Peptides against a protein of PDB entry 2V3S. Designs and how they scored, part 11

Target 1, 95 residues: chain A of PDB entry 2V3S
Amino acid sequence: PISLVLRLRNSKKELNDIRFEFTPGRDTAEGVSQELISAGLVDGRDLVIVAANLQKIVEEPQSNRSVTFKLASGVEGSDIPDDGKLIGFAQLSIS

## One batch from the design tools (peptide; made by RFdiffusion4, then SolubleMPNN)

Design b1_p10_3_s1 (from b1_p10_3, 7 letters changed)
Fold by OpenDDE base, seed 4:
Structure b1_p10_3_s1 (fold): chain B 95 residues (1-95), chain A 10 residues (1-10)
Amino acid sequence: as target 1 above (95 residues)
Amino acid sequence: SAKVLDFVRP
């Protein structure tokens, strides 16, 4: 399996590294994203963008070692989105 | 720094 880390801020704005595995041919990007949402680790509004970037990283894990993407849930937050600080952004990387 | 969480999938 592919070992991944999803870095994003929780509801308290604290940075978390969520480690999980993805098995090509068995798992789907959307399915795993839904699991993350069901576990309360990802906002449901971010299903599409998380799944898209998860798909990107797992299709070519050696080439796509890290991807940073804007969260739908962060667009209308009180804080201005900032990819460097991962405010309104998340980062997915190969462990 | 980030807090590390292990997500054990079903």
Scores: peptide ipSAE 0.775, ipTM 0.956, DockQ to the pose 0.885
Fold by OpenDDE base, seed 2:
Structure b1_p10_3_s1 (fold): chain B 95 residues (1-95), chain A 10 residues (1-10)
Amino acid sequence: as target 1 above (95 residues)
Amino acid sequence: SAKVLDFVRP
């Protein structure tokens, strides 16, 4: 399996590194993204963007070691999005 | 720094 880390801020704006595994041929990016949402770790509005970037990283894990992407849930928030601070952004990386 | 969490998938 591929060991991944999803770095993003929780509802208290605290930075978390969420470690999880992805098994090619058995898991799907959409399915795993739904699991993250069901666990309360990802906002449901971010299904599409998380799944898209998860697919990107698992299809070429040797080349795509890290991807940072804008969250839909962060666009209309009170804080100004900032990819460097991961405000309104999340990061997926290979462990 | 970031808090590390292990997500055990169903």
Scores: peptide ipSAE 0.774, ipTM 0.956, DockQ to the pose 0.890
Fold by OpenDDE base, seed 3:
Structure b1_p10_3_s1 (fold): chain B 95 residues (1-95), chain A 10 residues (1-10)
Amino acid sequence: as target 1 above (95 residues)
Amino acid sequence: SAKVLDFVRP
């Protein structure tokens, strides 16, 4: 399996590195993203963008070692989005 | 730094 890290801020704005595995041919980006949401680790509004970027990284893990993307849930927040600080952004990377 | 969490998928 592919070992991944999802880095994002929780509801308390604390940075978390969520480690999980993805098995090509068995798992789907959409399905794993739904599992993350069901576990309360990802906001449901971010299903589409998380799934899209998870698909991107697992289809070419040797070339796509890291992807950073804007969260839908961050747009309506009080804080200004910042990809460097992962405010309104999340990052997926190969472990 | 970041807090590390291991997510065991169902």
Scores: peptide ipSAE 0.774, ipTM 0.956, DockQ to the pose 0.888
Fold by OpenDDE base, seed 5:
Structure b1_p10_3_s1 (fold): chain B 95 residues (1-95), chain A 10 residues (1-10)
Amino acid sequence: as target 1 above (95 residues)
Amino acid sequence: SAKVLDFVRP
């Protein structure tokens, strides 16, 4: 399995590194993204973007070691999105 | 510093 880390801020704006595994051929990017949402770790509005980037990283984990992407859930928030601080952004990386 | 969480998948 591929060991991944999803870094994003929780409701208290605290950075969290969510570690999880992905098994190619068994798991799908959308399926795992839905699991993250069901666990309350990802906002449901971010299904599309999380799944897309999860797919990107797992299809070529040796080349795509890290991907940072803008969250739909962060756009309308009070905080100004910032990819460096992961405000309104999340990051997927290979552990 | 980020807090580490282990996600146990269903």
Scores: peptide ipSAE 0.773, ipTM 0.956, DockQ to the pose 0.903

Design b1_p10_3_s2 (from b1_p10_3, 8 letters changed)
Fold by OpenDDE base, seed 3:
Structure b1_p10_3_s2 (fold): chain B 95 residues (1-95), chain A 10 residues (1-10)
Amino acid sequence: as target 1 above (95 residues)
Amino acid sequence: SAIVQDFVRS
């Protein structure tokens, strides 16, 4: 399996590294994204963008070691989105 | 630093 880390801020704005595995041929990007949402780790509004980027990284894990993307849930937040601070952004990377 | 959490999927 592919060992991944999803880095994003929790409801208290604390940075979290969520470590999980993805098995090609068994798992799907959308399915795993839905599991993350069901676990309360990802906002439901971010299903599409998380799934798209998870798909991207697992397609070519040796080439795409890290992807940072804007969250739909962060657009209406009080803080201005910032990819450097992962405010309104999340990051997926190969462990 | 970041809070590390292992997510074991069912």
Scores: peptide ipSAE 0.719, ipTM 0.949, DockQ to the pose 0.876
Fold by OpenDDE base, seed 1:
Structure b1_p10_3_s2 (fold): chain B 95 residues (1-95), chain A 10 residues (1-10)
Amino acid sequence: as target 1 above (95 residues)
Amino acid sequence: SAIVQDFVRS
């Protein structure tokens, strides 16, 4: 399986690294994204963007070692989105 | 520094 880390900020604005595995041929990007949402680790509004970027990283893990993307849930936040600080952004990476 | 969590999927 592919070992991944999803880095994003929690409700207290603290950075969290969520480590999980993805098995090609068994798992789907949308399915795993739904599991993350069901576990309360990802906002439901971010299903589409998380699934899209998870698919991107698992389709070519050798070349796509890290992807950073804008969260739908972060757009309406009080803080100005910042990809470097992961404010309104999340990051998926291969561990 | 980030809080590390292991998500064990069912």
Scores: peptide ipSAE 0.721, ipTM 0.949, DockQ to the pose 0.862
Fold by OpenDDE base, seed 4:
Structure b1_p10_3_s2 (fold): chain B 95 residues (1-95), chain A 10 residues (1-10)
Amino acid sequence: as target 1 above (95 residues)
Amino acid sequence: SAIVQDFVRS
């Protein structure tokens, strides 16, 4: 399996590294993303973007070592999105 | 620093 880390801020704006595995041929990007949402680790509004980027990283994990993407859940709010600080952004990387 | 969490899938 592919060992991944999803870095994103929790409701307290604290950075969290969510470590999980993805098995090609068994798992699907959307399926795993839904599991993350069901576990309360990802906002449901971010299903599409998380799944898309998860698919990107797992299709070629040796070349796509890290991807940073804008969250739909982070677009609105008092905090201005910032990819460097992962405000309104999340990052997927190969462990 | 970041809080590390292991998400063990069933």
Scores: peptide ipSAE 0.721, ipTM 0.949, DockQ to the pose 0.856
Fold by OpenDDE base, seed 5:
Structure b1_p10_3_s2 (fold): chain B 95 residues (1-95), chain A 10 residues (1-10)
Amino acid sequence: as target 1 above (95 residues)
Amino acid sequence: SAIVQDFVRS
């Protein structure tokens, strides 16, 4: 399986590194994203963007070692989105 | 520093 890390801020604005595995041919990007949401680790509004970027990284893990993307859940918050600080952004990377 | 969590999928 592919070992991945999803880095994003929790409700207390603390950075979390969520480590999980993805098995090509068995798992789907959308399915795993839904599991992350069901576990309360990802906001449901971010299903589409998380799944899209998860697909991107698992389809070519040797080339796409890290992807950073804007969260839908962060757009209407009080904090100004910042990709460098991962405010309103998340990052997927190969472990 | 980030809080590390392991997510074990069922």
Scores: peptide ipSAE 0.719, ipTM 0.949, DockQ to the pose 0.869

Design b1_p10_3_s3 (from b1_p10_3, 8 letters changed)
Fold by OpenDDE base, seed 5:
Structure b1_p10_3_s3 (fold): chain B 95 residues (1-95), chain A 10 residues (1-10)
Amino acid sequence: as target 1 above (95 residues)
Amino acid sequence: SAKVLDFKRS
C-alpha cells in the first residue's frame, strides 16, 4: 500500500497530518475520500477536489510526491485562502 | 507543528 499524509486544518484551525494508506487496484480515490469525509476528517464539499488530487498522487507516487490544492469548503470562510499556511488549502504527500 | 493522526480505514 501507499502511505499518504493529508495535511489540513481542523475546525479549530489546527494543522493536522492525517496518515492513511491507499492500495492501488483495491481502493479508489473517490472511495477513500468518502471514507475521510465519513470520519469527519474532510468536509463533504471537498469530495471532488480531494479525490482528484488523491488520484493524481497515487497514479504516479514517485513523481507526484506532494500536491497542494484549494478546498471548496475554504472559499466561503472568513479567512483569506493561503496555500503557504494551508488556509483553505490542503496538501497530500507521500509518507 | 502539525498534530499527527492515524486514520485506520474499516
Scores: peptide ipSAE 0.745, ipTM 0.951, DockQ to the pose 0.886
Fold by OpenDDE base, seed 1:
Structure b1_p10_3_s3 (fold): chain B 95 residues (1-95), chain A 10 residues (1-10)
Amino acid sequence: as target 1 above (95 residues)
Amino acid sequence: SAKVLDFKRS
């Protein structure tokens, strides 16, 4: 399986590295994203963007070692989004 | 630094 890290801030704005595995041909990007949401690790509003970027990284892991993307939940928040600080942004990377 | 969490999928 592919070992991945999803870096994003929790509800207390603390940075977390969520490590998980993805098996091509068995897992789907949307399915795994739903699991992350069900576990309370990802906001449900971010299903589309997380799934899209998860798909991107697992389709070409050697080329897409890291992707940073804007969260829908961040746009609706009070803090100004900042990709450098991962405020309103998340990052997926290959371990 | 970031807190590391291992997400054990069902």
Scores: peptide ipSAE 0.744, ipTM 0.951, DockQ to the pose 0.886
Fold by OpenDDE base, seed 2:
Structure b1_p10_3_s3 (fold): chain B 95 residues (1-95), chain A 10 residues (1-10)
Amino acid sequence: as target 1 above (95 residues)
Amino acid sequence: SAKVLDFKRS
């Protein structure tokens, strides 16, 4: 399996590194993203963007070692989105 | 620093 880390801020704006595995041929990007949402680790509004970027990284893990993307949930939040601070952004990387 | 969480999928 592919070992991944999803870095994003929780409801307290604290940075978290969520480690999880993805098995090609058995898992789907959308399915795993839904699991993350069900666990309360990802906002449901971010299903599409998380799944898209998860798919990107697992399809070519040797080339796409890290991807940073804007969260839909962060666009209308109280804080100004900032990719450098991962405010309204998340990062997926190969562990 | 980031807090590390292990997400065990089931």
Scores: peptide ipSAE 0.745, ipTM 0.951, DockQ to the pose 0.877
Fold by OpenDDE base, seed 3:
Structure b1_p10_3_s3 (fold): chain B 95 residues (1-95), chain A 10 residues (1-10)
Amino acid sequence: as target 1 above (95 residues)
Amino acid sequence: SAKVLDFKRS
């Protein structure tokens, strides 16, 4: 399986590295994203963008070592989105 | 630094 890290801020704005595995041919990007949402680790509004970027990284893990993307849930927040600080952004990377 | 969480899927 592919070892991944999803880095994003929780409801308290604390940075977390969520480690999980993805098995090509068995798992789907949307399915795993739904599991993350069900666990309360990802906002449901971010299903589409998380799944899209998870698909991107697992289809070519040797070339795509890291992807950073804007969250839909961050648009309505009070803080100004910042990809460097991962405010309104999340990052997926190969462990 | 970031807090590390291991997400065990079931």
Scores: peptide ipSAE 0.744, ipTM 0.951, DockQ to the pose 0.875

Design b1_p10_3_s4 (from b1_p10_3, 7 letters changed)
Fold by OpenDDE base, seed 3:
Structure b1_p10_3_s4 (fold): chain B 95 residues (1-95), chain A 10 residues (1-10)
Amino acid sequence: as target 1 above (95 residues)
Amino acid sequence: SAIVIDFKRS
């Protein structure tokens, strides 16, 4: 399986590194993203963008070592989005 | 640093 890390801030604005595995041919980006949401680790509004970027990284894990993307849940937040600080952004990377 | 969470999928 592919070992991944999803880095994003929780409701307390604390940075979390969520480690999980993805098995090509068995798992789907959509399915794993839904599991993360069901576990309370990802906001439900971010299903589409998380799944899209998870698909991107697992289809070419040796060339796409890291992807950073804007969260839908971050748009309505009071803080100005910042990809460097991962405010309103999340990052997926190969472990 | 970041809080590390090992997410074990069912």
Scores: peptide ipSAE 0.796, ipTM 0.957, DockQ to the pose 0.868
Fold by OpenDDE base, seed 5:
Structure b1_p10_3_s4 (fold): chain B 95 residues (1-95), chain A 10 residues (1-10)
Amino acid sequence: as target 1 above (95 residues)
Amino acid sequence: SAIVIDFKRS
């Protein structure tokens, strides 16, 4: 399995590294993303973007070691999105 | 420093 880390901020604006595994051929990007949402670790509004980037990283984990993307859930927040600080952004990386 | 969460998938 591929060991991944999803880094994003929680409701307290604290950075969290969510570690999880992905098994190609068994798991799907959308399925795993839905599991993260069901666990309350990802906002449901971010299903599409998380799944898309998860797919990107797992299809070529040797080349795509890290991807940073804008969250739909962060756009309407009070904080100004910032990819460097992962405000309104999340990052997926190979562990 | 980030808070580490080990997500065990069911």
Scores: peptide ipSAE 0.796, ipTM 0.956, DockQ to the pose 0.876
Fold by OpenDDE base, seed 4:
Structure b1_p10_3_s4 (fold): chain B 95 residues (1-95), chain A 10 residues (1-10)
Amino acid sequence: as target 1 above (95 residues)
Amino acid sequence: SAIVIDFKRS
């Protein structure tokens, strides 16, 4: 399986590194994203963008070692989105 | 630093 880390801020703005595995041919990007949402680790509004970027990284894990993307849940937050600080952004990387 | 969460999928 592919070992991944999803870095994003929780509701208290604390940076979390969520480690999980993805098995090509068994798992789907959308399915795993839904599991993360069901576990309360990802906002449901971010299903599409998380799944899209998860798909991107797992299709070519050696080439796509890290991807940073804008969260739908962060757009209307009180803080201005900032990819460097991962405010309104998340980062998915190969462990 | 980040808080590490090991998400064990069922």
Scores: peptide ipSAE 0.796, ipTM 0.957, DockQ to the pose 0.860
Fold by OpenDDE base, seed 2:
Structure b1_p10_3_s4 (fold): chain B 95 residues (1-95), chain A 10 residues (1-10)
Amino acid sequence: as target 1 above (95 residues)
Amino acid sequence: SAIVIDFKRS
């Protein structure tokens, strides 16, 4: 399986590193993203963007070692999005 | 630093 880390801020603005595994041929990016949402680790509004980037990283894990992307849930927040501080952004990376 | 969460999928 592929070991991944999803780095993003929780509701308290604390930075979290969520470690999880993805098995090609058995898991789907959409399915795993739904699991993260069901666990309360990802906002439901971010299903599409998380799944898209998860698919991107698992299809070429040797080349796509890290991907940072804008969250839909962060767009209408009070804080100004900032990819460097991961405000309104999340980062997926290979462990 | 970041809080580490091990998400064990079922």
Scores: peptide ipSAE 0.796, ipTM 0.957, DockQ to the pose 0.863

Design b1_p10_4_s1 (from b1_p10_4, 3 letters changed)
Fold by OpenDDE base, seed 5:
Structure b1_p10_4_s1 (fold): chain B 95 residues (1-95), chain A 10 residues (1-10)
Amino acid sequence: as target 1 above (95 residues)
Amino acid sequence: SARKFIVEPA
């Protein structure tokens, strides 16, 4: 399996790493993204963007070692999105 | 079964 880390801020604005595995051929990007949401780790509004970037990283994990993307849930918040600070952004990377 | 997620401070 592919060992992944999803780095994003929780509801307390604390930056956390979420480690999980992805098994090609068994798992799907959308399915795992839904599991992240069900676990309360990802906002449901971010399903599409998380799934898209998860797909990107798992399809070529040797080339796409890290991807940073804008969260839909962060756009209308009080905090100004900042990819460097991962405010309104999340990052997926190969562990 | 539920997927294992390990959450830790970055």
Scores: peptide ipSAE 0.803, ipTM 0.946, DockQ to the pose 0.958
Fold by OpenDDE base, seed 1:
Structure b1_p10_4_s1 (fold): chain B 95 residues (1-95), chain A 10 residues (1-10)
Amino acid sequence: as target 1 above (95 residues)
Amino acid sequence: SARKFIVEPA
């Protein structure tokens, strides 16, 4: 399985690493993204963008070691999005 | 079964 880390700010704006595994051929990007949402770790509005980037990283994990992407939930927030500070952005990387 | 997610401070 592929060991992944999703770096994301929680509801308290604290930056956390969420570690999980992805097994190609058994798991799907959308399925795992839905599980992240069900676990309360990702905002439901971010299903599409998380799934898209999860797919990108697992299809070629050796080439795509890390991807940073803008969250839909961050756009509607009060804080100005900033990819460097991961405000309104999340980062998915290979462990 | 539920997938394991490990959350830790970054």
Scores: peptide ipSAE 0.803, ipTM 0.946, DockQ to the pose 0.962
Fold by OpenDDE base, seed 2:
Structure b1_p10_4_s1 (fold): chain B 95 residues (1-95), chain A 10 residues (1-10)
Amino acid sequence: as target 1 above (95 residues)
Amino acid sequence: SARKFIVEPA
């Protein structure tokens, strides 16, 4: 399996690393993204963008070691999105 | 079964 880390801020704006595994041929990017949402770790509005970037990293993990992407849930928030501070952004990386 | 997610402060 592929060991992944999803770095993003929780509802208290605290930056956390979420570690999980992805097994190609068994898991799907869409399915795992839905599980992240069901666990309360990802906002439901971010299903599409998380799934897209998860798919990107798992299809070529040797080349795509890290991807940072804009969250839909952060666009209309009170804070200005900032990819460097991961405000309104999340980062997926290979562990 | 539920997938295991380990949450840690970054």
Scores: peptide ipSAE 0.803, ipTM 0.946, DockQ to the pose 0.955
Fold by OpenDDE base, seed 3:
Structure b1_p10_4_s1 (fold): chain B 95 residues (1-95), chain A 10 residues (1-10)
Amino acid sequence: as target 1 above (95 residues)
Amino acid sequence: SARKFIVEPA
């Protein structure tokens, strides 16, 4: 399996790393993204963007070691999105 | 079964 880390801010704006595994041929990017949402770790509005970037990293994990992407949930927030501080952004990386 | 997610402060 592929060991992944999803780095993003929780509802208290605290930055956390979420570690999980992805098994090619058994798991799907959208399925795992839905599990993240069901666990309360990802906002439901971010299903599409999380799934797209999870797919990107697992299809070529040797080349795509890290991807940073803008969250749909961050657009409506009071804070201005900032990829450097991961405000309104999240990051997926290979562990 | 539920997937294991490990949450740690970054």
Scores: peptide ipSAE 0.803, ipTM 0.946, DockQ to the pose 0.959

Design b1_p10_4_s2 (from b1_p10_4 with T4R T6I)
Fold by OpenDDE base, seed 4:
Structure b1_p10_4_s2 (fold): chain B 95 residues (1-95), chain A 10 residues (1-10)
Amino acid sequence: as target 1 above (95 residues)
Amino acid sequence: SPRRFIVEPA
C-alpha cells in the first residue's frame, strides 16, 4: 500500500496531518475521498478536488511525491487563501 | 469498509 499524508487545517484552523494508506486495485481516489468526508476530516465541497489530486499522487507516487491544491471550501472563507500557509489549500504527500 | 485515519498535529 501507499502511505499518504493529507496536511489540512481543521475547523479551528489548526494544521494537522492525516495519515492513511491507499491500496491500488482495491481503493479508488473517489472512494477514499468520500471516506475522508464521512470521517469529518474533509469538507464535502472538496470531494472533487481531493479525489483528483489523490488520483494524481497515487497513479505515480514516485514522480508525484507531493501535490498542493486549492480547496473549494476555502475560497469564500474569512481568510485569504495562501498555499504557503495552507490556508484554503491542502497538501497530499507520500509518507 | 471503514478506513482508519490517523490525525496528528503538523
Scores: peptide ipSAE 0.760, ipTM 0.918, DockQ to the pose 0.932
Fold by OpenDDE base, seed 2:
Structure b1_p10_4_s2 (fold): chain B 95 residues (1-95), chain A 10 residues (1-10)
Amino acid sequence: as target 1 above (95 residues)
Amino acid sequence: SPRRFIVEPA
């Protein structure tokens, strides 16, 4: 399996790392993203972008070691998006 | 079985 880390801020704006495994051929980017949402770790509005980037990193983990992407939920938030501070952005990386 | 996510402060 592929060991991944999703770094993003929680509802209290605290930066956290979410570690999980992804097994190609058994897991799907869409499915795992839905599980993240069900667990309350990712906003439902971010399903598409999380799934897209999860797919990107798992399809070529050797070349895509880390991806940072803008969250749809961040655009509607009160804070100004900032990829450097991961405000309105999340980062997915290979552990 | 449900997927286990390990959450920790970054």
Scores: peptide ipSAE 0.761, ipTM 0.917, DockQ to the pose 0.970
Fold by OpenDDE base, seed 3:
Structure b1_p10_4_s2 (fold): chain B 95 residues (1-95), chain A 10 residues (1-10)
Amino acid sequence: as target 1 above (95 residues)
Amino acid sequence: SPRRFIVEPA
């Protein structure tokens, strides 16, 4: 399996790492993304963007070691999005 | 089946 880390801020704006495994042929990017949402770890509005980037990293994990992407939930907040601080952005990486 | 996630401070 592929060992992944999703880094993003929680509702308290605290930066956390979410570690999980992805098994090609068994798991799907959308399925795992839905489980992240069901667990309360990802905002439901971010399903599409999380799934798209999860798919990107798992299809070529040796080439795509890290991807940073803008969250749909972030643009609706009062804080200005910032990819460097992961405000309104999240990051997926191979652990 | 339920997925197991490990959450830790970054």
Scores: peptide ipSAE 0.761, ipTM 0.918, DockQ to the pose 0.940
Fold by OpenDDE base, seed 1:
Structure b1_p10_4_s2 (fold): chain B 95 residues (1-95), chain A 10 residues (1-10)
Amino acid sequence: as target 1 above (95 residues)
Amino acid sequence: SPRRFIVEPA
């Protein structure tokens, strides 16, 4: 399996690493993204963007070691999005 | 079975 880390700020704006495995052929980007949402770890509005970037990283994990992407949930938030601070952004990376 | 996601401070 592919060992991944999703770095994302929680509801208290604390930056956390969410570690999980992805098994190609068994897991799907959409399915795992839905699990993240069901676990309360990802905002439901971010399903599309998380799934898209998860798909990107797992299809070529050696080439796409890390992807940083803008969250839909962060666009209209009180804080100005900042990819460097991962405010309104999340990062997926190979562990 | 073990939980899929492990959350830890970055």
Scores: peptide ipSAE 0.761, ipTM 0.917, DockQ to the pose 0.763

Design b1_p10_4_s3 (from b1_p10_4, 4 letters changed)
Fold by OpenDDE base, seed 3:
Structure b1_p10_4_s3 (fold): chain B 95 residues (1-95), chain A 10 residues (1-10)
Amino acid sequence: as target 1 above (95 residues)
Amino acid sequence: SARRFEVVPA
């Protein structure tokens, strides 16, 4: 399996790493993204963007070691999005 | 079954 880390801020704006494994042929990017939402770890509005970037990293993990992407949930927030601070952004990386 | 996700402070 592929060991991954999803780094993003929780509802208290605290930055956390979410560690998980992805098994090609068994898991799907869409399915795992839905699990993240069901676990309360990802905002439901971010399903599409999380799934897209998860797919990107697992299809070529040797080339795509890290991807940072803008969250849909962050656009409506009061804070100005900042990819460096992961405000309104999340990061997926190979562990 | 163990939880799929492990959450740790960054």
Scores: peptide ipSAE 0.760, ipTM 0.912, DockQ to the pose 0.775
Fold by OpenDDE base, seed 1:
Structure b1_p10_4_s3 (fold): chain B 95 residues (1-95), chain A 10 residues (1-10)
Amino acid sequence: as target 1 above (95 residues)
Amino acid sequence: SARRFEVVPA
């Protein structure tokens, strides 16, 4: 399996690493993204962008070691998005 | 079984 880390801020704006494994051929990007949402770790509005970037990283894990992407939930927030501070952004990386 | 997601402070 592929060991991944999803780094993003929780509802308290605290930065956390969410560690998980992805098994190609058994898991799907959308399925795991839905699990993240069900666990309360990702906002439901971010299903599409998380799934897209998860797919990107697992299809070429050696070349796509890290991807940072804008959250839909962050756009509607009061804080100005900032990819450097991961405000309104999340980062997926290979562990 | 083990939980899929482990959350740790960054």
Scores: peptide ipSAE 0.760, ipTM 0.912, DockQ to the pose 0.754
Fold by OpenDDE base, seed 5:
Structure b1_p10_4_s3 (fold): chain B 95 residues (1-95), chain A 10 residues (1-10)
Amino acid sequence: as target 1 above (95 residues)
Amino acid sequence: SARRFEVVPA
């Protein structure tokens, strides 16, 4: 399995690492993204972007060690999006 | 599967 970390700010704007494993051939990017949403860890509006980037990182984990992407849920927030601070952005990386 | 995700402070 691939050990992944999704770094994302919670509703309190606290930066957290969400650690999980992804097993190619058993898991799908879409499925795991849905699980993240069901667990209350990812906003439902971010399904598409999370799934897309999860797919990107798991299809070639040795080449795509980290991906940072803009969240749909962060665009309309009061805070100005910032990829460096992961405000309105999330980061997936290989553990 | 219920404990698939571990959340820790970054």
Scores: peptide ipSAE 0.760, ipTM 0.914, DockQ to the pose 0.826
Fold by OpenDDE base, seed 4:
Structure b1_p10_4_s3 (fold): chain B 95 residues (1-95), chain A 10 residues (1-10)
Amino acid sequence: as target 1 above (95 residues)
Amino acid sequence: SARRFEVVPA
């Protein structure tokens, strides 16, 4: 399996790492993204973007070691999105 | 069963 870390801020704006494994051929990017949402770890509005970037990183984990992407849920937040601070952004990386 | 996600402070 591929060991991944999803780094993003929780509802308290605290930055956390979500560690999980992805098994190609068994897991799907959309399926795991749905699990993240069901677990309350990702906003439902971010299904598409999380799934897209999860797919990107797992399809070639040696080449795509880290991806940072803008969250749909962060666009209209009180804070201005900032990829460096992961405000309105999340980061997926290979553990 | 084991939980899929482990959440730790970054």
Scores: peptide ipSAE 0.760, ipTM 0.912, DockQ to the pose 0.773

